# Ledger of designs, part 3: peptides against a protein of PDB entry 3VZA

Target 1, 98 residues: chain A of PDB entry 3VZA
Amino acid sequence: RVERLCKSKELFEERLGLEIRRIHNEQLQFIFRHIDHKDPDKPYMFTLSINEQGDYEVTSCTPPLDCISEFQLKVRETNNFSAFIANIRKAFTALSFK
Target 2, 62 residues: chain B of PDB entry 3VZA
Amino acid sequence: AAYVTQLYYKISRIDWDYEVEPARIKGIHYGPDIAQPINMDSSHHSRCFISDYLWSLVPTAW

## One batch from the design tools (peptide; made by RFdiffusion4, then SolubleMPNN)

Design b1_p23_5_s3
Fold by OpenDDE base, seed 5:
Structure b1_p23_5_s3 (fold): chain B 98 residues (1-98), chain C 62 residues (1-62), chain A 23 residues (1-23)
Amino acid sequence: as target 1 above (98 residues)
Amino acid sequence: as target 2 above (62 residues)
Amino acid sequence: MEELDKVPTTEILRKILEEEPIE
């Protein structure tokens, strides 16, 4: 099981181009790669925490996204975390063409 | 990390087939209504295309 | 997978946040 878990994580990281890391101050860092086809290793990232009220809170976004605050509101309203992450990736993808 | 893999599933709704060769991207995507198989030969595609394709399976509707 | 669907995402996140920071 342990070996499978390690393999699973690696498969998700490579195939989705998404790395998830625990960083300081009780935050998670989401690092998207494979966004820019001309520079597949270029990272697009945001950090996330759960605030004192228990709500999702984006603590940083690099590069910045105008829509990130709206997405934070939407995920709090819908609790659709999957759509939250997918929309962020979609936004990063759109940004990479500019 | 078990919880990280659980989070990947919560995000992507993908369950991989771990019994196939590394070059085969095989699994199941559990959509809102219908589960659909994933079965790709990674040697036929770029890393970016593969990622874009897999993410295209994930609904963006809130 | 059905059992995972029943687990709140916030709970999974909390479990991850209990781990030591990588950086």
Scores: peptide ipSAE 0.695, ipTM 0.948, DockQ to the pose 0.844
Fold by OpenDDE base, seed 3:
Structure b1_p23_5_s3 (fold): chain B 98 residues (1-98), chain C 62 residues (1-62), chain A 23 residues (1-23)
Amino acid sequence: as target 1 above (98 residues)
Amino acid sequence: as target 2 above (62 residues)
Amino acid sequence: MEELDKVPTTEILRKILEEEPIE
């Protein structure tokens, strides 16, 4: 079972180019790769926590995104976490084109 | 990693076929209206193209 | 998959945060 779970995680990481890590202070780090076709391993990342009110809170974003605060608002309103992550990746992709 | 894989599903709505050969990217994407099969030969595409394609399946409408 | 659709994402996130050790 452990082997199956590891395989599943690895497939998602490679195919989506998205790594999810737990870091200090009860936060999750989302690391996107495969964004820049010229540099596939270049990371684009943000960190996320759940605040005392139970709401999603972005605690960092590297590189910074002007739209991240709006996305945080949208995910709180809609609870559409999938769209939240997808829109962030879309924004990182746009940023990679300089 | 059980909860992490659950989170990946919550994000992508993809369920992989784990029984196929490594070079085959096969699974099901559960869209809002209909489930669609995924079936790609990874040897024919770059890593970036594969990721871009899979993410294109994920709706961005809030 | 259908059962996962019923689980709140926040619950999954909390479960991840409860697991040890920190990566």
Scores: peptide ipSAE 0.696, ipTM 0.948, DockQ to the pose 0.859
Fold by OpenDDE base, seed 1:
Structure b1_p23_5_s3 (fold): chain B 98 residues (1-98), chain C 62 residues (1-62), chain A 23 residues (1-23)
Amino acid sequence: as target 1 above (98 residues)
Amino acid sequence: as target 2 above (62 residues)
Amino acid sequence: MEELDKVPTTEILRKILEEEPIE
């Protein structure tokens, strides 16, 4: 099933415009594309870790989002990771119109 | 990559149909109320439209 | 898919962080 797993990842990456990468220091990098319709390949990124307390921690956000700290608080309160990621994408989308 | 695909499901609640032609975006979105099919012809849409549409299926309420 | 709904997301993330190769 390795072939299917690889295909699955590729389908999600292309269709959602979301790439997930493991980077140094036990962090995940989330890279959104297909945000700017005029530049579909322009990346919008944030990095995430689980801190020593076991909580989600955003370690970087590029471009910066003024709402990212609030979203980190919300995901810790609700544990709704799906809404967390979706709201970040929505925020990046709004930013792309500025 | 198994855990990454699991994470994609946790985020999107989408399960793709892997047996269809590459140009067909087919799957199931498991929403909070009911599961609904996804069935799109990618040749009829831009990449950005497809992504925006799929993300529109994901609730943003905390 | 129903089984995945029962798995905590944090567990999936931890497994990625521990077992997935650094790209």
Scores: peptide ipSAE 0.695, ipTM 0.948, DockQ to the pose 0.910
Fold by OpenDDE base, seed 4:
Structure b1_p23_5_s3 (fold): chain B 98 residues (1-98), chain C 62 residues (1-62), chain A 23 residues (1-23)
Amino acid sequence: as target 1 above (98 residues)
Amino acid sequence: as target 2 above (62 residues)
Amino acid sequence: MEELDKVPTTEILRKILEEEPIE
């Protein structure tokens, strides 16, 4: 089962092009790849924490997204974390075409 | 880790089939209404296409 | 999978945040 868990993470990372890392100061780093078809390894990332109120809080976004603050509000309102991540990826994808 | 895998499921709603050959991307996507199978040959697609396709399964409606 | 649907995402996140940083 341990081997399967390791394999599972690797499959998700490769297939979704999404790496999730625990970093300092109680934050999670979400790293998207496979966004730019011309440069598949180019990372698009944001960091996330849970603030003192227990709400999702984006602590950084690289490259920056104008819509990230709105998405933070939306995920707090809807608690739809899946849509939150998917919309961020969608926004990064749109940005890659500029 | 187990919790990271759980988070991937919370995000993608995908459960992989771990018994197939490495080149086969097979699993189930659990949509809001129905579950749909995933079954594709990775050797026929770019990494970007595969990722784009899988993410297209994830609803963006709040 | 249905059992995972019952677990709040925030709880999963908190459990991950309790782990040692990768860097």
Scores: peptide ipSAE 0.696, ipTM 0.949, DockQ to the pose 0.841

Design b1_p23_5_s4
Fold by OpenDDE base, seed 2:
Structure b1_p23_5_s4 (fold): chain B 98 residues (1-98), chain C 62 residues (1-62), chain A 23 residues (1-23)
Amino acid sequence: as target 1 above (98 residues)
Amino acid sequence: as target 2 above (62 residues)
Amino acid sequence: MEELDKVPTKEILKKIIEEEPIE
């Protein structure tokens, strides 16, 4: 099982270009790669916590996204975390095409 | 990493086939309507293309 | 997978925050 779990994580990281880390202060860091086709290893990331009200809270976003606050609102309203992550990636992708 | 892999599933709705050769990206995407198979040769695509394709399977509608 | 669909995402997130090593 341990071997399978490790393999699973690695497959997701590589294939989705998404790394998920636990960082300090009860936060998770989501790191997207494979966004910029000219620089596949360039990271696009945000950090997330669940505040005392139980709501998703974006604590940082690098590079910054104008839409991140709206997405935070949307995920709180819909509880659609999948769409939340997918839309963030979509926004990062759009940003890479400056 | 059990919970992390669970989170990946919650995000992507993908379940990988772990018994295939490393170069084969095979699995199932559980979409809102029906499940769709994933089966592609990674050697024929860039990492960015693969990621873009897989993410294209994930609905962005709220 | 069907059983996993029933687990709230926030619950999974909290478990990660509690159990995964800090990087």
Scores: peptide ipSAE 0.756, ipTM 0.961, DockQ to the pose 0.933
Fold by OpenDDE base, seed 1:
Structure b1_p23_5_s4 (fold): chain B 98 residues (1-98), chain C 62 residues (1-62), chain A 23 residues (1-23)
Amino acid sequence: as target 1 above (98 residues)
Amino acid sequence: as target 2 above (62 residues)
Amino acid sequence: MEELDKVPTKEILKKIIEEEPIE
């Protein structure tokens, strides 16, 4: 089953183009690839924590997204984490065309 | 890695079929209405297309 | 999968932050 778990993570990473890492200071790093069709390996990333109030908090975003603060507000209001991640990817995709 | 895979499911609502050949992208997407099968030949698509397609299955409505 | 639907996402995130190796 450990083998399956490792395989599962690898499949998600490749197929969704999304890597999830635990980094310092109780944060998670979300790294999107396969955004730019001309440069599939170009990373688009943000870091996330759960603050002392128990709320989602974006601690960094590279490249920066004007909408990230709004998305943070929306995910706190709706608790729809899936839509949160999907909208961030959508925003990164739009950014890649500029 | 168990919790990471759980998070991937929470994000994508996809459960992969782990018994098929690596070139076959097969699984189930559990959408808001009904579950839908995923069945793609990865050799027929770019990595970016595959990712874009799979993410298109994920609702963006808050 | 139905069981996972009942688990709050924040709980999963907390478990990752707690147990996953730092990269």
Scores: peptide ipSAE 0.756, ipTM 0.961, DockQ to the pose 0.921
Fold by OpenDDE base, seed 4:
Structure b1_p23_5_s4 (fold): chain B 98 residues (1-98), chain C 62 residues (1-62), chain A 23 residues (1-23)
Amino acid sequence: as target 1 above (98 residues)
Amino acid sequence: as target 2 above (62 residues)
Amino acid sequence: MEELDKVPTKEILKKIIEEEPIE
């Protein structure tokens, strides 16, 4: 089972092109790859925490997204974390075409 | 670890089939209405295409 | 999978923040 868990993480990382890391100051880092077809290894990332009020809070976004603050509001309103992550990836994808 | 894997499921709603050969991307996507199978040969696609396809399964409606 | 659907995402996030090694 332990081996399966390790394998599972690796499969998700490769197939979704999404790495999830715990970083300092009680934050999670979400790193998207496979966004730019011309540069598949180029990272697009944001960091996330749960603030003292218990709300999702984006603490950084690289490259920056104009829509990230709106998405933060939306996920707080809807609690749809899946759509939150998917929309961020969609926004990064759109940015890669510029 | 276990919780990271759980988070991946919460995000993607995908459960992989771990018994198939490495080149086969097989699993189940649990959509909001119905579950759909995933079954593709990774050797026939780029990494970017595979990721784009899988993410296309994830609804973006809030 | 149905059991995972019952677990709040925030709780999973908190557990990762508490238990996963810092990278």
Scores: peptide ipSAE 0.756, ipTM 0.961, DockQ to the pose 0.918
Fold by OpenDDE base, seed 5:
Structure b1_p23_5_s4 (fold): chain B 98 residues (1-98), chain C 62 residues (1-62), chain A 23 residues (1-23)
Amino acid sequence: as target 1 above (98 residues)
Amino acid sequence: as target 2 above (62 residues)
Amino acid sequence: MEELDKVPTKEILKKIIEEEPIE
């Protein structure tokens, strides 16, 4: 099972182009790649925490997204974390076209 | 990294087939109503296309 | 997979924050 878990993470990272890291101050970092077809390794990332109220809180977004605050509100309202992540990737993709 | 893989599933709703060769992207996407098979030859596509395609399976409706 | 559907995402996130090594 341990070997499968390692393989599973690697498959998700490569196939989805999404890396998930734990970073300092009880935050998770979500790093999207494969966004810009001309520069597949260019990272698009945001950091996330669960605040004292138990709510999802975006603590950073690079590059910045105008819609990120709205998405934070929506995920708090709906608790649809999947749509939250997918919409962020969609927004990063749109941003990559400048 | 058990919880990380669980999170990937919660995000993507994809369960990979771990018994196939690395070049074969095979699994199941569990949509809201119907499960759909994934079966791609990675050598036929760019990494960006593969990622875009897989993410296209994930609903963006809140 | 059905069992995972029953687990709240926030619980998974908290477990990652608790147990995963800091990178």
Scores: peptide ipSAE 0.755, ipTM 0.961, DockQ to the pose 0.933

## One batch from the design tools (peptide; made by RFdiffusion4, then SolubleMPNN)

Design b1_p24_1_s3
Fold by OpenDDE base, seed 1:
Structure b1_p24_1_s3 (fold): chain B 98 residues (1-98), chain C 62 residues (1-62), chain A 24 residues (1-24)
Amino acid sequence: as target 1 above (98 residues)
Amino acid sequence: as target 2 above (62 residues)
Amino acid sequence: SASEEAKELLKKIIEEEPVEEAVP
């Protein structure tokens, strides 16, 4: 059902505060909001692609995270994409307290 | 948006109840353990609290 | 596997979903 799919996307975006966009150059942009309780609409985002070797590759991160390279390594090793996204959000949350 | 919604499920393991009123956040979180219900009134919480709570359900262990 | 499914899903999104402007 098309209507349910649209509603589902909207519910996930609002409730998780996570938007997913297909952008140029075969990349996805993951935009986290609701991170900073003082500024809920402030975006924390990264872009992701699958490189020619078939590996996850983070192509940008705004604001930058010191741990993003390690997380990229971890997701390549474990293929745990859920933990990958959750850990990035956790890192952004920690950054918002600085 | 079919693939995107599938990706949201792969990330969160949450399945929403689409038949309740918009203010009711109702669904089921699946995971390694027994499935747990989600049922909260959005008017009682901030957007950030709701998101933080839902993400707290997602394991971070690699 | 479930892990490979996520990667394949990303590929499908990159191939099928409409291209949007990136959030600056």
Scores: peptide ipSAE 0.763, ipTM 0.961, DockQ to the pose 0.929
Fold by OpenDDE base, seed 4:
Structure b1_p24_1_s3 (fold): chain B 98 residues (1-98), chain C 62 residues (1-62), chain A 24 residues (1-24)
Amino acid sequence: as target 1 above (98 residues)
Amino acid sequence: as target 2 above (62 residues)
Amino acid sequence: SASEEAKELLKKIIEEEPVEEAVP
């Protein structure tokens, strides 16, 4: 089972082009790759924490997204974390064409 | 990596088939209404295409 | 709820997964 877990993580990372890291200061970093078809390894990333109020909080976004604050509001309202991540990826994708 | 793997599932709702050859991307996406099979030959697609396709399965409606 | 489950999962990751260097 341990072997499967490791394999599973690797498969998700490669196939979704999404890496998830626990980083300093009680944050998670979400790193999207495979966004820019001309530069598949270019990272598009944001960091996330759960603040003292128990709310999702985006602590950084690189490159910056104008919509990230709205998405933070939406995920707090709906608690739809899946849609939150998917919409961020969609926004990064749109940004890569500019 | 157990929690991270669980998070990937909560995000994507994809369950991989771990018994197929590495070049085969096979699994099931569990949408809100119906489950859809995933079955791709990775050698026939770019990494970006594969990722884009898989993410297209994930609803963006809040 | 599924919503709360995701948040709790994030908390568990933040608490238990090994700390990694951030991608710059």
Scores: peptide ipSAE 0.762, ipTM 0.961, DockQ to the pose 0.936
Fold by OpenDDE base, seed 5:
Structure b1_p24_1_s3 (fold): chain B 98 residues (1-98), chain C 62 residues (1-62), chain A 24 residues (1-24)
Amino acid sequence: as target 1 above (98 residues)
Amino acid sequence: as target 2 above (62 residues)
Amino acid sequence: SASEEAKELLKKIIEEEPVEEAVP
């Protein structure tokens, strides 16, 4: 099962173009690739933590997204984490077109 | 990797078929309605197209 | 609750997955 789990992670990373890392200071980094068709390896990323109140908190976003604060509010209200991630990717995609 | 894999499923609602050849992207997307099969030949598409297509399956409605 | 499943999963990752270097 361990081998399958490793394979599964690799498949998701490549096919979704999304890498998830646990990083310093009790944060997760979400790294989107395959956003810019002209530069598929260019990362679009944000970091996320669960704050002291137990709420989702975006601690960084590179490149910056005007909508990220609104998305943070929406995910706190709805707890729809899937839509949260999907909307961020959608926003990064739109940003890549300048 | 167990928790991360579970998180990928919660995000995408995609379950891969792990018994097919690497060039075949095969799985099932479990949306709010009927489950939809995924079956692509990766050699026919760019990595960006594949990712865009798969993400298009994920609802963005809050 | 079901609505908190993703959050709990994130917490488990933050607690148990190996720490990696952040992508700059």
Scores: peptide ipSAE 0.762, ipTM 0.960, DockQ to the pose 0.960
Fold by OpenDDE base, seed 2:
Formats: C-alpha cells, sequence, structure tokens
Structure b1_p24_1_s3 (fold): chain B 98 residues (1-98), chain C 62 residues (1-62), chain A 24 residues (1-24)
C-alpha cells in the first residue's frame, strides 16, 4: 500500500498539476502548475491553515487573487472544500490570461 | 502520503487505475450524478490540457 | 460529518505529514 500511496500522490501531482505541501507554522501550501499553457511549470499557489476558531484561513496567495477573501468566506459557509480549490484554480487560470 | 492522497480524492473525486501503463490516464470521476470514466493517452495531449480537462470535471458550485 | 472530513484531513496532514520547504 505504501507504494500505491506514493504513486497515487505522484499521479495526482502530475495530472492535476497540484502539489500539496505541509510547510512551517502549521500551514499547507497548495501549488498549482499547468495553469499557463505558455509556461506550464509556473507556480500559482496559496497557503492555508486552520485557525484557532477552526476556520479555514488563507495565509498567502501568489499571485494575489482579488476573489480569495470571498472564496475563504464561501468555504467557511459551505464547507465545500472541493469547490474552494476548484474555484481558486479557475481564478488562477483566468489571471494567467491577463 | 495517506492523508494527502485522501485529500486529493476529497478535492477531485477521482480514483485512478493504478494497473495500467504510465502513459494511460485511466480512472473514474465520481460526481453528484453518474460516475464518469477517465481514459486518456497522455502522449496525445499537453500537460496543461490534461489538467484543465480533469479540473473541468470538478464542480465549482458552492 | 462529511463537511468536516476535509478539515479533519487538513489537520491530520498538518500534524503528521513531513514538513517541506515552501515554494517561493
Amino acid sequence: as target 1 above (98 residues)
Amino acid sequence: as target 2 above (62 residues)
Amino acid sequence: SASEEAKELLKKIIEEEPVEEAVP
């Protein structure tokens, strides 16, 4: 199973172009690639924590997204984490065209 | 990696077929409606196209 | 609940997965 888990992570990373890292200060970094078709390896990323209130908290976003605060509100309201991540990717994709 | 893999599933609702050749992107996407098969030859598509396609399967409605 | 599962997964990752360097 260990081999499968490692393979699974690698498959998701490559196919979704999404890497998930545990980083310092009890945060996760979500790194999107394959956003810019002209530069597939260019990272679009944000960091996330669970604050003391137990709420999702975006601690950084690079490049910045105007909608990130709204998305944070939405995921807190709906608890739809899948939509949260998908919408962020959608926003990064739109940003890459600018 | 177990929790990260579980998180990927929670995000994408994709279950990969791990028994196929590396160039074959095969799996199942589970959504609110019927399950949708995924079956692509990665050599026929760009990495960006593949990712865009797979993410297109993920609902963005809150 | 199903809605809390993702949050619990995040907590588990934050607690148990190895710390990596952040992509700058």
Scores: peptide ipSAE 0.763, ipTM 0.961, DockQ to the pose 0.937

Design b1_p24_1_s4
Fold by OpenDDE base, seed 3:
Structure b1_p24_1_s4 (fold): chain B 98 residues (1-98), chain C 62 residues (1-62), chain A 24 residues (1-24)
Amino acid sequence: as target 1 above (98 residues)
Amino acid sequence: as target 2 above (62 residues)
Amino acid sequence: SASEEAKELLKKIIKESPVEEPVP
């Protein structure tokens, strides 16, 4: 089972181009790759925590996204975490064209 | 990696077929309406195209 | 709910997973 779990993680990382890391200060780092077709390994990242109120909180975003605060609001309202991540990737993709 | 893989499913709603050849991307996307099969030959596509395609399956409506 | 489960998964990862170095 451990081997299967490791394989599953690797498949998701490669196929979705999304890595998830547990980092310092009770945060998760979400690292998108495969965004820029000219530089597939260039990372587009944000960090996320659950604050004292139990709400999703974006603690950093690199490169910055104008829409990240709105997305944080939306995910708190809807609890649609899937749409939250997908919209962030969509925004990073749009940013890569600039 | 158990919780992380569960999180990937919560994000993508994709369940992979782990028994196929490494070059074959097979799975099922469980959308809100109907489950759709995924079946791609990775050797025919760039990494970016594959990722873009898979993410296109994920609804962005809040 | 499914939405609540995602948040609980985040909490579990934060609580139980080893700390990694962030991608700079």
Scores: peptide ipSAE 0.770, ipTM 0.962, DockQ to the pose 0.929
Fold by OpenDDE base, seed 4:
Structure b1_p24_1_s4 (fold): chain B 98 residues (1-98), chain C 62 residues (1-62), chain A 24 residues (1-24)
Amino acid sequence: as target 1 above (98 residues)
Amino acid sequence: as target 2 above (62 residues)
Amino acid sequence: SASEEAKELLKKIIKESPVEEPVP
């Protein structure tokens, strides 16, 4: 089971181009790759925490997204975490076209 | 890794087939209406294409 | 609810997973 779990994580990371790291200060870093087809390894990332009120809080976004504050509001309203992540990736993709 | 893999499923709704050769990207995407199979030969596609395709399966409606 | 499940997963990851260095 442990072996399968490790394999599963690796498959998701490679196939979705999404890495998830537990980092300092009670945050998760979400790292998107495979965004820029000309530079597939270029990371597009944001950090996320759950604040004391229990709300999703984006603590950083690199590169910055104008829409990230709106997305934070939307995920707090809808609790649709899947759509939250997918919309961020879509926004990063759009940004990569400059 | 258990929690992280669960999170990946919550995000993507994809369940991989772990019994196929590494070059085969096989699984099931569980959409809101129907489950759809994923079955790709990775040697025929770029990493970016594969990722874009898989993410296209994930609804963006809030 | 499924919505709250994701948040609880995040909390569990934050609580129980080893700290990694961030990608710069």
Scores: peptide ipSAE 0.770, ipTM 0.962, DockQ to the pose 0.929
Fold by OpenDDE base, seed 5:
Structure b1_p24_1_s4 (fold): chain B 98 residues (1-98), chain C 62 residues (1-62), chain A 24 residues (1-24)
Amino acid sequence: as target 1 above (98 residues)
Amino acid sequence: as target 2 above (62 residues)
Amino acid sequence: SASEEAKELLKKIIKESPVEEPVP
């Protein structure tokens, strides 16, 4: 099962173009690739933590997104984490077209 | 990797078929309505297209 | 609750997963 879990992670990373890293200061880094069709390996990323109040908190976003604060509010209201991630990817995709 | 794979499922609602050849992207997307099969030949598509397609399956409604 | 499942999962990852270097 451990082998399957490793394979599963690799499949998700490659097929979704989304990597998830546990980084310093109790944060997760979400790294989107396959956004820019001209540069598939270019990362679009944000970092996320759970603050003292137990709320989702975006601690960085590179490149910056105008909508990220609104998305943070929406996910806190709805707890729809799936839509949160999907909307961020959608926003990064739109941004890649400049 | 157990927690991370669970997180991927909660994000995407995709369950992969792990018993097929590597070039075959096969699985099931469990949306709010009827579960939809995924069955793609990766050699026929770019990595970006594949990712875009899979993400298109994920609802963005809050 | 079901609505908190993802959040709890994140907390578990943060608590139990090894720290990696961030992508710059």
Scores: peptide ipSAE 0.770, ipTM 0.961, DockQ to the pose 0.961
Fold by OpenDDE base, seed 2:
Structure b1_p24_1_s4 (fold): chain B 98 residues (1-98), chain C 62 residues (1-62), chain A 24 residues (1-24)
Amino acid sequence: as target 1 above (98 residues)
Amino acid sequence: as target 2 above (62 residues)
Amino acid sequence: SASEEAKELLKKIIKESPVEEPVP
């Protein structure tokens, strides 16, 4: 199972262009690649924590997204984490064309 | 990697077929409606296209 | 609940996964 889990992680990372890292201060870093078709390895990323109230909290976003605060509100309201991540990727994609 | 892979599933709702050749992107996307098969030859597409396509399967409605 | 499953997964990852260096 360990081998499959490792393979699964690698497949998701490559195919979705999304890497997830546990970083310092009880945060996760979500790194999107394959956003810019001219520079597929350029990372678009944000960091996320669960605050003391148990709420999703975006602690950084690089490059910055105007909509990130709204998305944080929406995911807190809906608890739709999938839509949260997908919308962030959509926003990064739109930003890459600017 | 167990929790991370579970998280990937929670995000994407994709279950990969791990028994196919590396160049074959095969799996199933589960959604609120009918499950959709994924079956691509990665050699025929750019990495960005593949990612864009797979993410297009993920609903953005809150 | 199903809606809380993702959050619990995040908590478990944060608690139990090894710390990595962030991508700059």
Scores: peptide ipSAE 0.769, ipTM 0.961, DockQ to the pose 0.945

